# Ledger of designs, part 2: peptides against a protein of PDB entry 9IZ0

Target 1, 345 residues: chain A of PDB entry 9IZ0
Amino acid sequence: ITCLGSNGHTYKQLVKGGNDDLRQDAVMEQVFEQVNGFLRSYRKTSQRNLSMRTYKVIPLALKTGVIEWVQDTIPLGEYLDSAHKVYHPKEWSLSTCRKLIAEKQMEDLETRLKVYDLVCRHYRPVFRHFFLESYADPVQWFTTQTNYARSTAVASVLGHVLGLGDRHGQNILIDKTSGEVIHIDLGIAFEQGKKLPVPECVPFRLTRDVVDGMGITGVEGVFRRCMEFTLETLRREEDSLLSVLEVLRYDPLFSWLISPLRRMKKQKMQLENFNQPESGNITTDASRDPKIQRNNVSGESEAERAILKVRQKLSSTLSVEASVGELIRIAQDPSYLALMFCGWS

## One batch from the design tools (peptide; made by RFdiffusion4, then SolubleMPNN)

Design b1_p19_2_s2
Fold by OpenDDE base, seed 3:
Structure b1_p19_2_s2 (fold): chain B 345 residues (1-345), chain A 19 residues (1-19)
Amino acid sequence: as target 1 above (345 residues)
Amino acid sequence: DEELEKEIEELKKLIEEAK
């Protein structure tokens, strides 16, 4: 829909109806706005304009809401699929890679690592070309690539701390004007992705294409340094962040338990992504009620466990540099990436 | 932004050191 604002501006909005609970997304955007407050207050992050890019989510009802249409964006996965066909037309298709990984999912880690390596050799990174194609001016190229590395660093730290897990390439938008990343569909937080049939094993998405977008320096320089400053800010503001999360513990709009519908939708997406190229509009016909044993885990017990995990991730037991170094290592570890649905790009 | 310019210059240096 297009809405006319009281300011005379027209806003394009996406109305979601049916089975999508946007309340989780709206709450996560509010947490990011608070974190952006901390990033603006701390000199090292403020000087670099470090922020999590947010978008407006207005939940209208339990299953209905309005999402801001982010103009001038492209899904990372859409760009990558297109760019791979252009730059590497003799390599394997995304569907071939997906099929081969899926066919070997039940095999041992050694076999899965061999398959992952084989896929990686036949599907090379291309995301650096986004910046080279989009920005003919060298200053604009450097600026947008820097903004990408910065925004990815902030999103990676927040993704780890808040347990957003691996972000699917369709759930990461690239802003074509700034080069910044925008994370969408924030319905899995606090490591709830680890409870999926295909568990999210990485702290954040740092695949070969995500790294290729950082240019020749890869994860070194801007990305690592901005992760360090972001984590340093979050450690400094630990009590403030935990206080925000404690308010959410009592928020009736926030479910610390993944909704059965959202779990089923994400399970279905994980399973369907194995069998078909992502063609649009997955109408989740809600007709199959799997008797998921409601283990009587109180939402309070999951909230307490989630807050405890956030506190543990903000622990100063390791230096900021050591913690960031370990996160980057784990996020790039082939032993985890080979277990993912799409760990090669 | 002066901090952006410094980071671009650092990135250029790292690119040249990586060649």
Scores: peptide ipSAE 0.016, ipTM 0.453, DockQ to the pose 0.013
Fold by OpenDDE base, seed 4:
Structure b1_p19_2_s2 (fold): chain B 345 residues (1-345), chain A 19 residues (1-19)
Amino acid sequence: as target 1 above (345 residues)
Amino acid sequence: DEELEKEIEELKKLIEEAK
C-alpha cells in the first residue's frame, strides 16, 4: 500500500494479508488517519477531540482476531441483543423480527412500513442502559455518553462521504472505557452497499438504539453539532481529501468494487440467518448466460466515479446545517429503515 | 392493519413453534 503523508512523502507499506478484506480495511484506516489530521488541525473539531476511532489492522487470517485486538470493546449488536433480553423479556426476539422483515421483503412500501412499525412496537430501544449500567458516577456517565455522540457524529459524516456500507451492529464496536464507537470490516465502501442483495438506502446507521445511546436530547444535542463541525472540516479540506483518494485510485491493492464472491457470501449469510430451508433450486446457474459481458468496467472508471461522488457529497450548494439536517432526516426516515435488513435497532 | 397484525402474529407463532 502506498500512502501519501501530509509532508508530501510517499510511504510504501507491505501488508502481508492473504485476504483482500484486510487490505481494504488497512487502506480505509489510512484514510481515517488523514481525516483525523484534518480534525486535529481545525479549532472547532480539535477543541472537542473529534476523531474517527481507528484500530490496528493486524493481518490475522480470521476476522475474529481483529476484534480481539480492540481491547475493552463490545459489538453494539451483542450488547443490544443481551440488554433487550434483560430489559424487555416479553418482547420479540431479534430472530423473530429479522424473519418477519425478510418474509415481507418483496411487498410494497406500505406493507413494509406496517411490518417495520409492528417490529418497532415489539422491539424497543435499550442502548441508553449501556451508559446507566457501566458508569455509576454522573460525571463519567455524561462524559462517556458525550464521547459516544461525538464519535458517532464523526463516523456518520465520514461514513456518508466515503460511502461506507455494511454498518450493522456487529461491525460497530463500543469502547467500554471511553464510550466511543469503533467501525470495523471496512471492505464495503464508495456506495458499494447499494449493490448488496438488500440495498443500503440510508447514508449511515442512525437507528432507534443508536439514537437512544445519545441520551434525552437524541440527535438534537452533541450529535448534530459534531456532525456540522465534522462536515465543515471535510469541506474545508476537500482538495486534501480528494488527493488522498486519488492516491488510492492507483493502489493496485484497493478494490473500488465489491467482489462477486463477497456479494455471494453476504447473500448466503443473509439467507442462513433466516433458517429458510435450502430450496436447492437457487442454482444461480450464472454459468450459462454468455451475455454477462464482463463489463471490465476498468477499476479506474469506478474509482473516478467514486471520487466524483465524494466531491458531490462535499458540495457547498447547501449550508452545513441544511446538509446535516437532510442527512439526519434520511437516516431516520421509516421509508428507508423499513427497507433495511435491520432498520429497527 | 388488524389483518396484517393477525397474519404477523400467526407467523410469529409458527417461528416460536419451530425453535
Scores: peptide ipSAE 0.023, ipTM 0.601, DockQ to the pose 0.009
Fold by OpenDDE base, seed 2:
Structure b1_p19_2_s2 (fold): chain B 345 residues (1-345), chain A 19 residues (1-19)
Amino acid sequence: as target 1 above (345 residues)
Amino acid sequence: DEELEKEIEELKKLIEEAK
């Protein structure tokens, strides 16, 4: 839909219906706006204009709402699939890579590492070309690549701290004007990604293509330093951040657990990427969602565990530099990336 | 080329200021 704002501007809006809990997205966007307040108040982050790029979510009902349409964006995964066909037309298709990783999903770590290495040799990074193609002016090229590295650093720290899951290339948008990243579909948070059929083992997405977009310095440039300043800000504002999360403990509409329906939908999407569409009408009679009486006691205990885990991630036991160094190491570790659904790009 | 070396050194300076 197109809405006319009180300022006379027209805004494109996506009306989302169906089974997606837009309340989860709306709550996470509210947390991001509070964090953006902390980033603006702290000198080291304010001087660099560090922010989590946000979008407006208006829940209309339990499963429907209006999402702000982010103009001039492309999904990272859509760009990478198109660019890879242009720059590496003799390499393996994304479907071939997915199939090989999938066929070896039940094998040992050593076998999965060999398959991951094989896929990586036949599917090379291309995301640097986004900046080289889009920005012929050296100043615009540098500015947009810097904005990308800064935006990715903020999203990586905040995504780790809040335990954001489902960070695949279709849930990360790139702004074609600024180079900033926009994270969408925030319905998997507080480490609930570990409960997916393929568990998420990395703190954030730092695949070879995500790094290739940072240019020649990779993670050792703007990205590492902006992660450090972001984590320093979040540690300073720990009590403020925890107070924001404590308000969510009492929100009866907020889900601290992955919904069984969302888990089943992700399981089906993972299975459909394994099987070519044989037209088997599996009428899964989805009519018996058992009303699991969410005993208030179970939701509160999960909220308390989630808040405790956020506090643990903000611990000052290690320096900011040591903590960021370990996060970057884990996010790039082949032993974790080989276990992911798409860890190679 | 001296011009390309200057441009690389300016870019390095901008990278360090952006860190």
Scores: peptide ipSAE 0.026, ipTM 0.484, DockQ to the pose 0.011
Fold by OpenDDE base, seed 1:
Structure b1_p19_2_s2 (fold): chain B 345 residues (1-345), chain A 19 residues (1-19)
Amino acid sequence: as target 1 above (345 residues)
Amino acid sequence: DEELEKEIEELKKLIEEAK
C-alpha cells in the first residue's frame, strides 16, 4: 500500500498478513531503538555511527500489520544467488548445494564436514562484488564497505545477545545506498532458533560470503573492532537493557516461545527447499503431531530464562576482546556451519 | 575420502538430471 505520512511524504508499505507475528517484530525493533540509544551515548560507538538498522512495524491485528517498505534494499540471499551465476557460472547451483547438505543431514559430523567442505569448494564467495559493482567512486566504495562491516558487527553482537534466530540470506537485507545490513523477520529470538528442525548452532551469521563483503581484511579490523565496541557498550548498559527486557516479560502479546504454527511453517519451508516439487498429493497426514512435550513452562519461566541468558552473555568474566574472539571463532567454525541449512554462503 | 567425493558427485549428477 502507499500511505501519506504526516510529513507530507508518500511511503510504500508492505501489508503482511497470515501467520507472521508482527508483534514480535515490533517489540524487537523497540529493543533495537533502545540499544541504538546506548550506542549513541558512548564515544567509541557514536563516533562510528554504530546502530542496528531498524524499520517501522505497526501491528494492526494478531497476524496483520504494516511494515515500512525498506526502499533501495536487496535480500542478501537474492544478491548472492544472482552474483554466483554471473561470477561462477561453472560452479554448483544453490539448489544442488542445498540438496547435498540435506541428503547428508542425518549423517555423522565427519561426513557432514566433508560434504560442507566439498560444497564450499564448488560454491565460492562473491559478496565482494556487491561493493565493486555498485560504487564506481573509491571513496564511496570504501565508505559503503565500511558501513557494511560496522552494521554487520552491531547486528552480530546484538543478534547473539538477544539470541536472534532464522538469520538466513532472505532475512538480511542490504541497503544499496549505505551498504548497511537490515535484519527482518525477528520472531525467532532468545535462542528459540535452537528449537527449529535444523537447530541454529552459531551465535550469528558469519558465513564466507558475509565475510567476503568485509573486503581484504575479512573479520579483522573494522568488523572485530566494531563488535568489541558494541559489546563494551552493551555490558555497560546491562541493567538498562535488562530493564527493557523485563517490560516484555509482562507484555501478554509477546511470546518468549516459538509458536507451534511458526515452527511448523519453518519446518515445511525447510522441507520444501529439499523436495523438488513432485506434483504428488502427499497428504502429509498431520496426525503424527510429534508429541511436542508442551513443557508446561509458564511463559514467565521462559522469560526469566531468556533474561538470565542475556545477562550471562553480557558477563564480564572474559574481556571484550576474548569474548568477541570466541564469538567470531564459533560463528566461522565448520563444525557448526556444516550443521546449518545454508552455512556455506 | 575419495569414495565420499565420488558418492557426492553421483548425487550431484542425479540432482542436475532431475532439473
Scores: peptide ipSAE 0.021, ipTM 0.594, DockQ to the pose 0.009

## One batch from the design tools (peptide; made by RFdiffusion4, then SolubleMPNN)

Design b1_p21_2_s1
Fold by OpenDDE base, seed 4:
Structure b1_p21_2_s1 (fold): chain B 345 residues (1-345), chain A 21 residues (1-21)
Amino acid sequence: as target 1 above (345 residues)
Amino acid sequence: DRREKEAEELRELIKKIEELK
């Protein structure tokens, strides 16, 4: 739909209907707006315009809402799939890579590492080409690549601290104008990604293609330094951030746990990649709402545990540099990436 | 053609990985 704003500007809006609870997305966007306030308050972050890119989410009902249409964006995964076909037409398809990783999902770590290495050799990074293709002007190229590294650093720190999961290439948009990343589908937070059928083992997405987009320095330079400045800011604002999360503890609309429906939907999407049938209309007859009495007592304990984990991630026991160094190491570790659903790209 | 070749290469590679166990 197109809405006329009170400012006389027209805004495109996506009306999302379905099984996705947009309330969690709306709440996470509010947390990001507060964090963006903290990032603007400190010289080291404000001088670099460090922010989590946000979009407006207006939940209208349990399963319906309005999302701001982010213009001039592309899903990272859509770009990468297209670019791999152009730059590496002799390499494996994304479907072949997914199938091989999936078929060996139940194998030991050594076997999974061999499979991951094999997939990596047959599916090389291409994301650097996004910047090279899109920007003929060297200043614009450098600016957009810098904005990408900055926005990815903010999203990586914030995503780790809040335990944001489900960070696959379709849930990360690239702004074609700025080079910034926009994270969407925020319904898996506070480490609930570890409860997925394929557990998330990395603190954030730092795959080979995510690094390839940072240019010749990779993680060393703009990305690492912006992670350090972001984490330094979040540590300074720990009490403010925890106070924001405590307000969410009492929000009856916020789910500290992955919904059984969302878990089943993700499980089905992960399993359907094992069995190709091309054309099956997924009529999810979700008509049986089992009245699972949400014991309110379990939700409060999970919120407390989530807030405690956020506090632990903000601990000053290690330096900012040491903490960021370890996060970058873990996020790039083949022993973790080989366990992921799509750790190679 | 390409998909069949990829599927055959994948089958051979799965077999080689199983022979390495």
Scores: peptide ipSAE 0.035, ipTM 0.707, DockQ to the pose 0.046
Fold by OpenDDE base, seed 3:
Structure b1_p21_2_s1 (fold): chain B 345 residues (1-345), chain A 21 residues (1-21)
Amino acid sequence: as target 1 above (345 residues)
Amino acid sequence: DRREKEAEELRELIKKIEELK
């Protein structure tokens, strides 16, 4: 739909209906707006215009809301699938790689590492070509690649600290004008992704293609430095950030528990990314209620646990440089990437 | 054709990985 704003501007909006609870997305966008306030207040981050890109989410009901239509964007995964076919037409298809990882998902770590290495050898990174194709002017090329590395660094620190999960190539948009990343579908926060059947093992997405987009310096350039400045700002503003999260503890609209329906939908999306049969009608046969062992974990106990984990991630026990170094190491570790549904790109 | 070839190559690779255990 198109809406006329009170400022006289026309905005394109997406009305989302169905099984999506947008309340969690709206709350996470509000947290990012507060964090962007902290990033603007600190000299090292403000001088670099560091921010998490946000989009407007208005929840209307449990399963209905309005989302801002982000113009001039492409999903990272859509670009990568298209570009890989162009630049590496003799390599394996994305479907072949997914199938091989899926068929060996129940195997030991050694076997899964062999499979991951094999997939990586037959599916090479291509994301550097986004910047080379989109920006003929060297100044625009350098500016947009720098903006990509900066925005990815901010999103990576926030993704780790707030325990954002399910950060796959369809949940990351690239702004074609700025090169910045926009994270969408924020329905898994505060490490709730670790409770999935395929647990999230990495602190944020730092796959080979995510790194290839950073250019010749990879993670050792703008990315690492911007992660350090972002983490330094969040450590400085720890009490302010925790106070924002404590307000959310008492927000009746925010669920600290993953909705069983949302969990099932995310599990199904993870499994369907493995098993794409052709476009068959999704008949929702709702009949198999898996016995939810309601562990009587009150929403308050999960909120307290989430806030404690945020505090632990903001600990000054290690230097900012050491903490960022360890996060980058873990996010690139083949032993974790081999366990993901799509750790190779 | 291409999908069937990729599916066969995948079956052979799966078998080869099992033989390397």
Scores: peptide ipSAE 0.044, ipTM 0.724, DockQ to the pose 0.045
Fold by OpenDDE base, seed 5:
Structure b1_p21_2_s1 (fold): chain B 345 residues (1-345), chain A 21 residues (1-21)
Amino acid sequence: as target 1 above (345 residues)
Amino acid sequence: DRREKEAEELRELIKKIEELK
């Protein structure tokens, strides 16, 4: 919808209704605004304008709300699919790669690594072209690529610390004006991505295309240093961050667990990618609800475990540099990426 | 045509991966 603001400006808004709880997105955006406060207070992060890009979420009801339409954005996955067709028209399609990875999903790690390597050889990175296409001015090109690396670094650290899941290319927007990343659909947090039918094994998305967008230096230089400064800030503000998360422990509306509906929706999306679109009316006979035993894990016990995991991730046992180095290593490790639904792009 | 060719290349590739087991 387009709304006229009280200031006389027109704002595009997305009215979202259905099974997605926008309150979880709204709460996570509030956590990001608090973290942005910490990043503004610390010299090493403030001098670089490090922030998690946020969007306004106004929950209207349990399953309905208004989301700010972020102008001049594109989903990363939409750009990559389009660009790959242009720059690598002889390589495999995204659907072919997805099918091959999916068909071997139940295989051993060695087989999955062979399949991942093969997919990687037939689906090369293209995300560097986003910056080359979008910015004819060298200063604007350099600025936007730098903003991309900075925003990706902040989102990577914060996404790891908060255990953000579901970081696929449709849940990551690129701002075409600034080059910054905007993470959307925050309904999988506190490592609940590990409970998906395909468990998330990486701390954040650092696929070959995510790295290709950083330019010639890749993860080295701007990205690594901005991760280090972000993690240093979050370690300094550990008590403040934990206090913000403790408020969520007492929010009866905040779900520390992945919703069964969201898990089932993802399972269906993963299974539907196996079946060619034969136009058969598969009457999804809703009658075989697998009785997912609601293990009555008290929401409080899950909140406590989530907060403990955040504290563990903020531990100063390793240096900031060592911790960031290990996170970058794991996020790029083929042994983890081969296990992902889309680890190659 | 192209999607069918990709599907056939994928089938041959799956077959080759299965022959490597």
Scores: peptide ipSAE 0.024, ipTM 0.671, DockQ to the pose 0.047
Fold by OpenDDE base, seed 2:
Order: C-alpha cells, then sequence, then structure tokens
Structure b1_p21_2_s1 (fold): chain B 345 residues (1-345), chain A 21 residues (1-21)
C-alpha cells in the first residue's frame, strides 16, 4: 500500500497477511531501537554512526501486520545467486551445492567437511562485485563498503547476543544506497534456531560471501573493530538491555519458544528444496512427536533462561577483543559451517 | 485493537526504563 504522511511525503508499506506472527519482529525492532540509543550515547560507537538498521512493524492481528517497505534493497541471497551466474558461469549451481550438502547431512563430520570444501571450490564468493558494480566513484565505493562492514558488525554482535536465528540470504537485505544490511523475519530469537531440524551452530552469519563484501581486509578491518566497539557498548549497557528484555518476559504475546507450526513450516521448506519425489503420504503425524512431557515449562522459565544466556554472552570474563576474536573464529569455522544448510555462501 | 494496545504498553514500559537511567 502507499500512504500519504501528514508531512506530505508518500510512504510505501507492505501489508503482510499469512501465518507469520509479526509480534516477534516488532519486539526485536524495538530492542534494536533501544540498542541504537546505547550506540548513539557511547563515544566509540557514535563517532562511527554504528546502528542496527530497523524497519517499522505494526502488528494489526494474529497473522496480519504492516511492515515498512525498505526501499532500494535486495535480498543478499538474490544478489549472490544472480552474481554467481555472471562471474562464475562454469561453477556449480546453488541447487547442486544444496543437494550435495544435504545428501551428506547424515554423514560424519569428516565426510561433511570434505563435501563442504568441495562445494566451496565449486562455488566461489562474489559479493565484492556488489560494491564494484554499484559504485563507480571511489569515495562512494569506500563509504558503502565501510557502511556494510559496520552494519554487519553491529548485526553480528546483536544477532549473537539476542540469539537471532534463521539468518539465511533471503532474511538479510542489502541497502543499495548505503551498503548497510537490514535483517528481516526476526521470528527466531534467543537461540531457538538450535531447535530447527538443521540446528544453527554459528553465532551469526559470516560466510565467505559475507566476508567477501568487506573487501581486501576481510574481517580484520572495519568489521572486527566495529564488533569490538559494539560489544563494549552492550557490556556497558548490560543492565539496561536486560531491563528491556525483562519487560518482554511479561508480554503475553511474546513467545520465547519457536512455535511447532513455524518449526514444521521450516522443515517443509528445507525438504521441498529436495526434489525427492513424493514418496507417499508421510503424514508426519505431528501426534508422534514422542510425549516430550509438556512440562508446562512456564513461559517465564524460558524467558528467564533466555535472559540468563544474554547475560552470559555479555560477561566480562574475557576481554572484548578475545570475545570478538572467538566469535569470528567460530562463525568462520568449517566444522560449524559444514553442518549448516548453506554455510558456503 | 488488543495487540496494538499491548504493543503500545510495551513501548511505554521501554520509555519508562529509559527515563530511569
Amino acid sequence: as target 1 above (345 residues)
Amino acid sequence: DRREKEAEELRELIKKIEELK
């Protein structure tokens, strides 16, 4: 829809109808706005204009809401699929890579590492070309690549601390004007991504293409330093961040658990990317989830556990530099990326 | 209505936490 603002400006908005509860997105965007307050108040982060890019989410009903249309954006995965066909037309298709990784999903780590390496050799990074193609002016090129590295650093720290899941290339938008990243579909948070059929085992998305977009310095440039400043700010504002999360504990609409329906939808989407012929009605009789006793683990106990994990991630036991170093190491570790649904791009 | 009210209540609570800093 197109709305005329009281200021005379025209705003595009997306009306999302469907099965997705926008409440979790709206809550995470509010948390990001609060964190952006902390980033503006702290000298080291404010001097760099560090922020999480936000978008307005207005939940209207259980399954309907209005989302701000993020203008001049492209999904990272859409750009990468297109660019890979242009720059590496002799390499494997994304579908071939996905098929091979997933045919070996039940194999041992050694086999999965060999498959991951093979896929990586046949599907090379291309995301540097986004900046080279889009920005002919060297100052604009440098500015947008810097903005990308800064934005990715903030999103990586926040994504780790809040345990954001489902960070696939369609849930990460690139702003074509600024080079900044916009994270969308925030419906998997507080490490609920570890409960997916393919468990998430990395703290944030730092795949080869995500790194290729940072240019020649990769992670050792603007990215690492901006992660450090962001984590330093969040450690300083720990009590403030925890107080914001404690308010969410009492929100009756906020689910600290992944819904069984969302889990099943993600299962189907992961399986439908396999051209397995419909071998007959696997009625995944959702009734045969073994009686995991619905111990009514009160929504309060899950919230408490989530808040405790956030506190643990903000611990000052390690230096900021050591903590960021370990996060970057884990996020790039082939032993974790080989276990992911799409860890190569 | 109800969800919008609960979203506004959350925004007001966040604002109160900011005012206590």
Scores: peptide ipSAE 0.000, ipTM 0.226, DockQ to the pose 0.018

